# Ledger of designs, part 39: peptides against a protein of PDB entry 1EMU

Target 1, 132 residues: chain A of PDB entry 1EMU
Amino acid sequence: PPYLKWAESLHSLLDDQDGISLFRTFLKQEGCADLLDFWFACTGFRKLEPCDSNEEKRLKLARAIYRKYILDNNGIVSRQTKPATKSFIKGCIMKQLIDPAMFDQAQTEIQATMEENTYPSFLKSDIYLEYT

## One batch from the design tools (peptide; made by RFdiffusion4, then SolubleMPNN)

Design b2_p15_2_s1 (from b2_p15_2, 6 letters changed)
Fold by OpenDDE base, seed 5:
Structure b2_p15_2_s1 (fold): chain B 132 residues (1-132), chain A 15 residues (1-15)
Amino acid sequence: as target 1 above (132 residues)
Amino acid sequence: SSNQPIIDEIMESLL
């Protein structure tokens, strides 16, 4: 069943609507939901291929992601990303060089945080165990 | 994958 796959891979969990729902609920209870939201924001942003019709939209989205998750020094995403990574993103925003991959390093770092902390905790949580 | 609805929700919240 899907819930067993969730325990084998974070990627499997994040590819399953039910898994995401449970994991997000867990993260909200832990005050860490921004980790997952940022991760998906990065994924969604990367999927937007640059073109003349979406250039302004992409810039707006990049700025929004930056302001909400990176610029906020008190946010969990900001605390779990390296200064050099945040500086790079800031540079991209300031220069208006909005490459689809501009958040990749930050996403990787946040993914590592989830892999090391919240994901294992989720698998031991009442939410997950009661679902199984 | 079935994560597109969540992605859409998050992306729309950023607009």
Scores: peptide ipSAE 0.785, ipTM 0.965, DockQ to the pose 0.859
Fold by OpenDDE base, seed 3:
Order: structure tokens, then sequence, then C-alpha cells
Structure b2_p15_2_s1 (fold): chain B 132 residues (1-132), chain A 15 residues (1-15)
């Protein structure tokens, strides 16, 4: 069943709507749902291919992601991303160089954070175990 | 991919 695949790979968990729902619920209880939300925001942003018709939208989204997750020094995403990574993103925003991959490094770092802590904890949680 | 709904939700919340 799918829940067994979730235990084998975070990627598998994040590719399954039911898995995402459970994991997000768990993260909300732990006060760190922003990790997952940011991860998906990065994925969604990267999927938006640049074109003349969506340039303003992409800039707006990039700025929103930056302001919500990177600029907030008290946020968990900001605390779990490296200063150089945050500086790079800030530079992209300031220069209005909005490449689809501009959040890739930050996403990688947040993914590592989840892999090292919240994902293993989720697999030991009542939420996951009761689902199985 | 079945994760598109959550992506859409998050992206919309940012606008």
Amino acid sequence: as target 1 above (132 residues)
Amino acid sequence: SSNQPIIDEIMESLL
C-alpha cells in the first residue's frame, strides 16, 4: 500500500495527496508546517515557465515567497536556510532576476531539514501509525 | 502527480 512507500522515501510521501495531508497535519501540530509549504511553493514556482504574459505574476510570487519565508528572521524556514542562500534569493529579488530555479538551493536545504528531523518523527507519530 | 492540488492551494495563497 502507498503508506509503506511513504516510509521508504520522503519523495514518495510528497508525491501522494493522502500522504501530504497527513504529513502537513503533523507539521502543523509541531508548529513547522512552513517547511512543507515553502517546499511546495518552490516546486510550484519552478513549474511556471517564464513568458511575457506571466512575468508580473512570477515576480509577485517570488516576492511573496521571499517575504513570507526568507525575510522573516523568526520563521523556521529562515532559520533552516543558510545565509548565503538567503542572500542569493534577496539578490534575485532586488535585481528582478527571477529565474525558475532561484529557490532550488533553499528548497534543497529545507528538504534536508525535513529528512533529518520532521520526516523521521512523522513516521513515529500517532498520525502515521494510526493510518497504517 | 497527485501533489498538484496542494501546490495550487499554496500558490494561490501567496497571491
Scores: peptide ipSAE 0.780, ipTM 0.965, DockQ to the pose 0.880
Fold by OpenDDE base, seed 1:
Structure b2_p15_2_s1 (fold): chain B 132 residues (1-132), chain A 15 residues (1-15)
Amino acid sequence: as target 1 above (132 residues)
Amino acid sequence: SSNQPIIDEIMESLL
């Protein structure tokens, strides 16, 4: 069943709508849902291929992601990303160099945070165990 | 994958 695959890898969990729903509920209860939301924001942003028609939209999205998750020093995403990574993103925003991969390093760091902390905790949670 | 709905939700919430 899918819930066994979720325990084998975070990737399997994040590819399953039911798994995502349960994991996000867990993270909300832990006050760290922004980790997952940021991860998906990065994925969604990277999927937007640059073109003349979406240039303004991509810039607006990049700014929104930056302001919501990176600029807020009290946010969990900001606390779990390296200063050099945040500085790079800031530079991209200021220079308006909006490459699809500009959030990749930050996404990697947040993914590592989930792998090491919230994902293992989720597999031990009542939410997951009651589902199994 | 079946994660597109959550991606869409997050992206829409940012605009």
Scores: peptide ipSAE 0.783, ipTM 0.965, DockQ to the pose 0.869
Fold by OpenDDE base, seed 2:
Structure b2_p15_2_s1 (fold): chain B 132 residues (1-132), chain A 15 residues (1-15)
Amino acid sequence: as target 1 above (132 residues)
Amino acid sequence: SSNQPIIDEIMESLL
């Protein structure tokens, strides 16, 4: 069943709507749902192919992601991303150089944080275990 | 994958 696959791979969990729902609920209780939300924001952003017609939209989205997750020094995403990574993103925003991959390194770092901490904790949580 | 709904939700919340 899918819940067994979730325990084998974070990737599997994040590809399953039910898994995402449970994991997000868990993260909200832990006060760190922004990790997951940022991860998906990065994925969604990268999927937007740059073209003349969506340039303004992409810039707006990039700025929103930056302001919400990177700029907030008290936020968990900001605390779990490297200074150089945050500086790079800031630079892209300031220069308006909005490459689809501009959040890739930050996403990787946040993914590592989840892999090392919240994901294992989720698999030990009442939310997950009661679902099984 | 079935993660598109959550992606859409998050992306929409940013705008």
Scores: peptide ipSAE 0.781, ipTM 0.964, DockQ to the pose 0.860

Design b2_p15_2_s2 (from b2_p15_2, 6 letters changed)
Fold by OpenDDE base, seed 4:
Structure b2_p15_2_s2 (fold): chain B 132 residues (1-132), chain A 15 residues (1-15)
Amino acid sequence: as target 1 above (132 residues)
Amino acid sequence: SSNQPFIEEVINSLL
C-alpha cells in the first residue's frame, strides 16, 4: 500500500495526495507547515517557464515567496535556510533576475530539514501510525 | 501529478 512507500522515501510521500494531506496536517500541529508549503511553492515556481507573457507573473510570485518565507526572520523557513542562500534570493529579487532555479538551493535546504527532522517524526506520529 | 493540487493551492495563496 502507498503508506509503506511513504516510509521508504520523502519523495514518495510528497508525490501522493493522501500522504501530503497527512503530512501537512502533522506539520501544522508542529507549527512548521511552511516547510512543506515553501517546498511546493518552489516547485510550482520552477515549473513556470520564463517568457515574455510570464515575466510579470513570475516576478510577482518570486517576490511573494521571498516576502512570506525568506524575509520573515521569525519564520521556520528563514530559520532553516542559510544566510548565503537567503542573500542570493534577495539579490535576485532586487536585481529582478528571476531564474526558474533561483529557489533551488533554499528548497534543497528545506528538504534536508524535512528529511532529517519532520519526516522521521511524522513516521512516528499518531497521524501516520493510525492511518496504517 | 498527485501533488499538483497542493502546488496550485500554495501558488494561488501567494498571488
Scores: peptide ipSAE 0.785, ipTM 0.968, DockQ to the pose 0.884
Fold by OpenDDE base, seed 5:
Structure b2_p15_2_s2 (fold): chain B 132 residues (1-132), chain A 15 residues (1-15)
Amino acid sequence: as target 1 above (132 residues)
Amino acid sequence: SSNQPFIEEVINSLL
């Protein structure tokens, strides 16, 4: 069943609607739902290929992601990303160089945080265990 | 994958 796949990899969990729902609920209780939201934001952003029709939208979205998750020094995403990574993103925003991959390193670092901490904890949580 | 609804939810919350 799907819940067994969730335990095999974080990727499997994040590809499943039910898995995401349960994991996000868990993260909310832990006060770190922004990790997952940021991860999805990065994924969504990267999927938006540069073109004339979405240029303004991409810039607006990049700025929003930056302001909400990176610029906020009190946020968990900011605390779990490296200074050099945040500086790079800031540079992209300031220069208005909005490459689809501009958040890739930050997403990787946040994914590592989830892999090392919240994902294992989720698999030991009442939310997950009661679902199984 | 079935994560598209969550992607859209997050993106829409930012725009």
Scores: peptide ipSAE 0.784, ipTM 0.968, DockQ to the pose 0.859
Fold by OpenDDE base, seed 1:
Structure b2_p15_2_s2 (fold): chain B 132 residues (1-132), chain A 15 residues (1-15)
Amino acid sequence: as target 1 above (132 residues)
Amino acid sequence: SSNQPFIEEVINSLL
């Protein structure tokens, strides 16, 4: 069953609607749902191919991601990303160099945080165990 | 994958 795949790989968990729902519920209870939301925001942003028709949308979205998750020094995403990574993103925003991959390093760092902390905790949680 | 609805939800919340 899918829940066994979730325990084998975070990637499998994040590819499954039921898995995502349970994991997000767990993260919300832990006060760190922004980790997952940021991860999905980065994925969504990267999927937007640069073109004349979506230039304004991409810039607006990049700024929103930056302001909500990176610029907020009290946020969990900001606390779990390296200063050099945040500085690079800031530079992209200031220069309006909005490459689809501009959040990749930050996403990688947040993914590592989940892999090492919240994901293992989720697999030991009542939410997951009661589902199995 | 079945994560597209969540991607859309997050993106829409930011715009």
Scores: peptide ipSAE 0.784, ipTM 0.968, DockQ to the pose 0.857
Fold by OpenDDE base, seed 3:
Structure b2_p15_2_s2 (fold): chain B 132 residues (1-132), chain A 15 residues (1-15)
Amino acid sequence: as target 1 above (132 residues)
Amino acid sequence: SSNQPFIEEVINSLL
């Protein structure tokens, strides 16, 4: 069943709607749902191919991601991303260089945080174990 | 991949 694959890799978990739902519920209880939301925001942003029709949307989205997750020093995403990574993103925003890959490094760092901490904890949680 | 609905939800919440 799918829940067994969730335990094999975080990637499998994040490709499954039921898995995402359970994992997000767990993260909310831990006060760190922003990790997952940011990860998906980055994925969604990267999928928006630059073109005239979505230029304004892409810029607005990039600014929103930056302001909510990177600029907020009290946020968990900001605390779990390296200063150089945050500085790079800030530079992109200030210079209006909105490349689809501008959040890739930050997404990688947040993914590593989940891999090392919240994902293993989720697999030991009552939420996951009761589902199985 | 069945994560598209969640991606859209997050993005829409930011816009």
Scores: peptide ipSAE 0.780, ipTM 0.967, DockQ to the pose 0.865

Design b2_p15_2_s3 (from b2_p15_2, 6 letters changed)
Fold by OpenDDE base, seed 2:
Structure b2_p15_2_s3 (fold): chain B 132 residues (1-132), chain A 15 residues (1-15)
Amino acid sequence: as target 1 above (132 residues)
Amino acid sequence: SPNQPIIEEIMESLL
């Protein structure tokens, strides 16, 4: 069943609607749902190919992601991203150089954070174990 | 894709 695949990789968990729902619920209880939300925001942002018709939307979205997750020094995403990564993103925002990949490094770092802590904890959680 | 709904939800919440 799918829940067994969730235990094999974070990727499998995040490619399943039920898995995402359970994991997000778990993260909310742990006060760190922003890790997953940021990760998906980065994925969604990268899918938006630059063109004249969506450049303003992309800029607004990039700014929103930056303000919500990167700029907030008290936020878990900000605390789990490296200063150089955050400064790069800030630079992109300030210069209005909005490449689809501008959040890739931050997403990688947040993914590593989840892999190292919250994902393993989820697999030991009542939420996951009761589902199995 | 299975994760498209959550992506859309999050992106919409940002705008």
Scores: peptide ipSAE 0.792, ipTM 0.971, DockQ to the pose 0.886
Fold by OpenDDE base, seed 5:
Structure b2_p15_2_s3 (fold): chain B 132 residues (1-132), chain A 15 residues (1-15)
Amino acid sequence: as target 1 above (132 residues)
Amino acid sequence: SPNQPIIEEIMESLL
């Protein structure tokens, strides 16, 4: 069943609607839902190929992601990303160079954080175990 | 895709 696949990899968990719902609920209870939200924001942003019709939207989205998750020094995403990574993103925003991959390194670092901490904890949580 | 709904929700919340 799907819940067994969730235990095999974070990727499998994040590729299942029920898995995402349960994991996000868990993260909210732990006060770290921004990790997952940021991860999905990066994924969604990268999917938006640059074109004339979406240039303004892409810039607005990039700024919003930056301001909400990177610029906020009190946020968990900011605390779990490296200074050089945050500086790079800031540079992209300031220069208005909005490449689809501009958040890739930050996403990788946040993914590593989830892999090392919240994902293992989720698999030991009442939410997951009661679902199985 | 299974994660498209959550992606859309998050991205819409940013705008």
Scores: peptide ipSAE 0.796, ipTM 0.971, DockQ to the pose 0.881
Fold by OpenDDE base, seed 4:
Structure b2_p15_2_s3 (fold): chain B 132 residues (1-132), chain A 15 residues (1-15)
Amino acid sequence: as target 1 above (132 residues)
Amino acid sequence: SPNQPIIEEIMESLL
């Protein structure tokens, strides 16, 4: 069953609607849902191919991601991303150099945080165990 | 895609 695959890899968990739902619920209880939300925001942003018609939209979205997750020093995403990574993102925003991959390093760092902390905790949680 | 709904939700919430 899918829940067994979720225990094998975070990727499997994040590629399943039920898995995502349960994991997000768990993260909300832990006060760190922004980790997952940011991760998906980065994924969604990267999928937006740059073109003349969506340049403004992409800039607005990049700014929104930056303001919500990176700029907020009280946020868990900000706390779990390296200063150099945040500085790079800030630079992209300020220079309006909005490459689809501009959040990749931050996404990687947040993914590592989930892999090392929240994902293992989820697999030990009542939410997951009761689902099995 | 199984993760497309959540992606759309998050992105829409940002705009």
Scores: peptide ipSAE 0.794, ipTM 0.971, DockQ to the pose 0.881
Fold by OpenDDE base, seed 3:
Formats: structure tokens, sequence, C-alpha cells
Structure b2_p15_2_s3 (fold): chain B 132 residues (1-132), chain A 15 residues (1-15)
């Protein structure tokens, strides 16, 4: 069943609607749902290929992601991303260089955080175990 | 895509 694949890789978990729902619920209880939300925001942002019709929307979205997750020093995403990574993103925003890949490094770092901490904890959680 | 709904939800919440 799918839940067994969730235990094999975080990728499998995040490619399943039920898996995402359970994991997000778990993260909310742990006060760190922003990790997953940021990860998906980065994925969604990267999928938006630049064109004349979505230029303004992409800029607004990039600014929103930056302000909510990177600029907020009290946020878990900000605390779990490297200063150089945050500085790079800030530079992109200030210079209005909005490349689809501008959040890739930050997404990688947040993914590593989940891999090392919240994902293993989820597999030991009552939420996951009761589902199985 | 299984994760498309959650992506759209999150992105829309940011705007």
Amino acid sequence: as target 1 above (132 residues)
Amino acid sequence: SPNQPIIEEIMESLL
C-alpha cells in the first residue's frame, strides 16, 4: 500500500494526496507547517515559466514568499536556511531578477531539514502509525 | 498531479 512507500522516501510521501494531508497535519501540531508550505511554494513558483502575461504575478508571488518565509527572522524557514541563501534571494528581489530557480537552494535546505528531523518524526507519530 | 491541489492552495494564499 502507498503508506509503505511513504516510509521509503520523503519524495513518495509528498507525491501522495493522503500522505501530504497527514504530514501537513503533523507539522501543524509541531508548529512547523511552514517548512512544507514553503517547499510547495517553491515548487509552484518554479513551475511558472516567465511570460509577458504572468510577469507581474510572478514578481508579486516571489515577494510574498520572500516576505513570509525568508525575511521573517522569527520564522522556522528563516532559521533553517543559510545566511548566504537568504542574502541571494534578497538580492534577486531587490534587483527584480525573478528567475524560476531563485528559490531552489532554499528549497533544498528546507528539504534537508525535513529529511533530518520532521520526516523521521512523522514516521514515528501517532498520526502515521494509526493510519497504517 | 497529486500535489497540484496543495500547491495551488498555498500559492493562492500568498497573493
Scores: peptide ipSAE 0.789, ipTM 0.971, DockQ to the pose 0.849

Design b2_p15_2_s4 (from b2_p15_2, 6 letters changed)
Fold by OpenDDE base, seed 2:
Structure b2_p15_2_s4 (fold): chain B 132 residues (1-132), chain A 15 residues (1-15)
Amino acid sequence: as target 1 above (132 residues)
Amino acid sequence: SPNQPIIEEIINSLL
């Protein structure tokens, strides 16, 4: 069943609607849902193809992601991303150089945070165990 | 894809 796949990899968990729902619920209870939300925001952002029609939307979205997750020093995403990574993103925003991959490093770092902490905890949680 | 709904939800909440 799918829940066994979730225990094999975070990728499998995040590629399943039920898995995403359960994991996000868990993260909300732990006060760290922004980790997953940021991860998906980065994925969504990267999927937006650069073109004239998307330019304003992409810039707006990039700024929103930056303001919500990177700029907020009290936020969990900001605390779990490296200064150099945050500085790079800030530079992209300030220069309006909005490459689809501009959040890739930050996404990788947040993914590592989830892999090391919240994902293992989720697999030990009542939410997951009761589902199995 | 299975994660498209959540992606759209999050992006829409940001815009």
Scores: peptide ipSAE 0.797, ipTM 0.971, DockQ to the pose 0.882
Fold by OpenDDE base, seed 5:
Structure b2_p15_2_s4 (fold): chain B 132 residues (1-132), chain A 15 residues (1-15)
Amino acid sequence: as target 1 above (132 residues)
Amino acid sequence: SPNQPIIEEIINSLL
């Protein structure tokens, strides 16, 4: 069943609507839902291919992601990303160079945080265990 | 895709 696949990899968990729902609920209870929200925001952003029709939307979205998760020094995403990574993103925003991959390194670092901490904890949580 | 709904929700909350 799907819940067993969730225990095999974070990727499997994040590729299942029920898995995402349960994991996000868990993260909200732990006060760290921004980790997952940022991760999905990056994924969604990267899927937007640069073109004339979405240029303004892409710029607006990039700025929103930056302001919400990177610029906020008290946010969990900011605390779990390296200074050089945040500086790079800031540079892209300031220069208005909005490459689809501009958040890739930050997304990787946040993914590592989830892999090392919240994902293992989720598999031991009442939310997951009661679902099984 | 299974993650499209959550992506749309998050992006819409940012825009």
Scores: peptide ipSAE 0.797, ipTM 0.971, DockQ to the pose 0.841
Fold by OpenDDE base, seed 3:
Structure b2_p15_2_s4 (fold): chain B 132 residues (1-132), chain A 15 residues (1-15)
Amino acid sequence: as target 1 above (132 residues)
Amino acid sequence: SPNQPIIEEIINSLL
C-alpha cells in the first residue's frame, strides 16, 4: 500500500495527496508547517515558466516567498537556511533577478532539515501509525 | 499531479 512507500522515502510521501495531508497536519501540530509550505512554494515557483505574461506574477510570488520565509528571522525556515543562501535570495530580490532556480538551494536545505528531523518523527507519530 | 492542489493552495495564499 502507498503508506509503506511513504516510509521508504520523503519524495514518495510528498508525491501522494493523502501523504501530504497527513504530513502537513503533523507539521502543524509541531509548529513547523512552514517547512513543507516553503518547500512546495519553491516547487511551484520553479514551475512557472518565465514569460511576458508571468513576469509580474513571478516577481510578486518571489517577493512574497522571500518576505514570508526568508526575511523573517524568527521563522523556522530562516533558522534552517544558511546565511549565504539567504543572502543570495535577498540579492536576487533586490536586483530583480528572478530566475526559476533562485530558491533551489534553500529548498534543498529545508528538504535536508525535514529528512533529518520532521520526516523521521512523522513516521513514529500517532498520525502515521494510526493510518497504517 | 498529486501535489498540484497543495502547491496551488500555498501559492495562492502568498499572492
Scores: peptide ipSAE 0.796, ipTM 0.971, DockQ to the pose 0.846
Fold by OpenDDE base, seed 4:
Structure b2_p15_2_s4 (fold): chain B 132 residues (1-132), chain A 15 residues (1-15)
Amino acid sequence: as target 1 above (132 residues)
Amino acid sequence: SPNQPIIEEIINSLL
């Protein structure tokens, strides 16, 4: 069953609609849903290839991601990303150098946070265990 | 992909 694959890797969990739904619900209960939302935002952003038609959209999206998750010092994403990583992102925003990979390091750091903390906790949670 | 709907939801919420 798919739920067994979810326990094998975070990747499997995040590649399943039901898995994502359950995990996101769990994270909301824990007050850390922004970790997952940021991770998906980065993925979505990276998929947007730079071109004349989407330049404004990409810049707007990059700014939104930065303002919501990186700039907010009280946010869990900001607390779980390294200062150098946040500084780099800020630099990209200020210089309007919006490379598709500009959030890659931050995404990696947040993924590590989930791997080490929230993902294992999810697998021990009532929401997951009751689903199985 | 299975995660495309959630990606679109999140991106749309940011824009």
Scores: peptide ipSAE 0.798, ipTM 0.971, DockQ to the pose 0.885

Design b2_p15_3_s1 (from b2_p15_3, 5 letters changed)
Fold by OpenDDE base, seed 1:
Structure b2_p15_3_s1 (fold): chain B 132 residues (1-132), chain A 15 residues (1-15)
Amino acid sequence: as target 1 above (132 residues)
Amino acid sequence: SLLDELIEETIAEKK
């Protein structure tokens, strides 16, 4: 069953809507749902193909991601991303050079944070165990 | 917001 796959791979968990729902609920209880939201924001952003018609939209989205998760020094995403990574993103925003992959490094760092902490905790949580 | 929509749409695309 899918829940067994979730225990074997964070990727499997994040590729399943039921898994995402449970994990997000868990993260909200832990006060760190922004980790997951940021991860999906990065994924979604990367999927947007650059073109003349969506340039402004992509810039707005990039700015929004930056302002909400990177610029906020009190946020968990900001605390779990390296200064150089945040600086790079800021640079892209300021220069309006919004490559689809501009958040990749930050996403990787946040993914590592989840892998090392919240994901293992989720697998030991009542939310997950009661689902199984 | 655009950001919220992006997140929700990205999640909605998952299996």
Scores: peptide ipSAE 0.828, ipTM 0.974, DockQ to the pose 0.953
Fold by OpenDDE base, seed 4:
Structure b2_p15_3_s1 (fold): chain B 132 residues (1-132), chain A 15 residues (1-15)
Amino acid sequence: as target 1 above (132 residues)
Amino acid sequence: SLLDELIEETIAEKK
């Protein structure tokens, strides 16, 4: 069953809507749902192919991601991303150089945070165990 | 918001 795959790989968990739902619920209880939301924001942003027609939209989204997750020093995402990474993102925003991959490093760092902390905890949580 | 929509749409594309 899918829940067994979730225990073997965070990737499999994040590729399953049921898994995402349970994990998100867990993260909300832990006060760190922004980790997951940011991860998906980065994924979604990267999928937006740059073109003349969506330049404004992409810039707006990049700014929104930056303001909500990177600029907010009190946020879990900001606390779990390296200063150099945040500085790079800020630079991209300021220069309006919004490459689809501009959040990749931050996403990697947040993914590592989940892998090392919240994901293992999730697998030990009542939410997951009761689902199994 | 536009950001919220992006997140939800990205999740919705998953299996």
Scores: peptide ipSAE 0.828, ipTM 0.973, DockQ to the pose 0.960
Fold by OpenDDE base, seed 3:
Structure b2_p15_3_s1 (fold): chain B 132 residues (1-132), chain A 15 residues (1-15)
Amino acid sequence: as target 1 above (132 residues)
Amino acid sequence: SLLDELIEETIAEKK
């Protein structure tokens, strides 16, 4: 069953609607749902290919991601991303150089945070165990 | 918001 695949890799968990729902519920209880939301925001942003029709929307999205997750020093995403990574993103925003991959490093760092902490904890949680 | 919509759409594309 799918829940067994979730225990084998984080990617398997994040590719499944039911897995995402359970994991997000767990993260909300832990006060760190922003980790997952940021991860999906980065994924979605990267899929948006630059073109004349979406340039303004891409810039707005990049600014929104930056302001909500990177600029907020009280946020968990900001605390779990390296200063150099945050500085790079800030530079892209200021220069209006909005490459689809501009959040890749930050996403990698947040993914590592989940891999090392919240994902293992989720697999030991009542939410996951009761589902199995 | 535009950001919320992006997140929701990205999740909706998953299995």
Scores: peptide ipSAE 0.827, ipTM 0.973, DockQ to the pose 0.939
Fold by OpenDDE base, seed 5:
Structure b2_p15_3_s1 (fold): chain B 132 residues (1-132), chain A 15 residues (1-15)
Amino acid sequence: as target 1 above (132 residues)
Amino acid sequence: SLLDELIEETIAEKK
């Protein structure tokens, strides 16, 4: 069943609607749902291929992601990303150089945080265990 | 918001 695949890899969990729902519920209870939201924001942003029709939208989205998750020093995403990574993103925003991959390093770091902490905890949680 | 929509749409594209 799908829940067994979720235990095999975080990628499998994040590729399943039911898995995402359960994991998000868990993260909300732990006060760290922003990790997952940021991860999906980065994924969605990267999928937006630059073109004349979406240039303004992409810039607005990049700024929103930056302001909500990177600039907020009290946020869990900011605390779990490297200063150099945040500085790079800031530079892109200031220069208005909005490459689809501009959040890739930050996403990688947040993914590592989930892999090392919240994902293992989720697999031990009542939410997951009661589902199985 | 635009950001919220991006997140929800990205999640909705998953299996």
Scores: peptide ipSAE 0.826, ipTM 0.973, DockQ to the pose 0.933

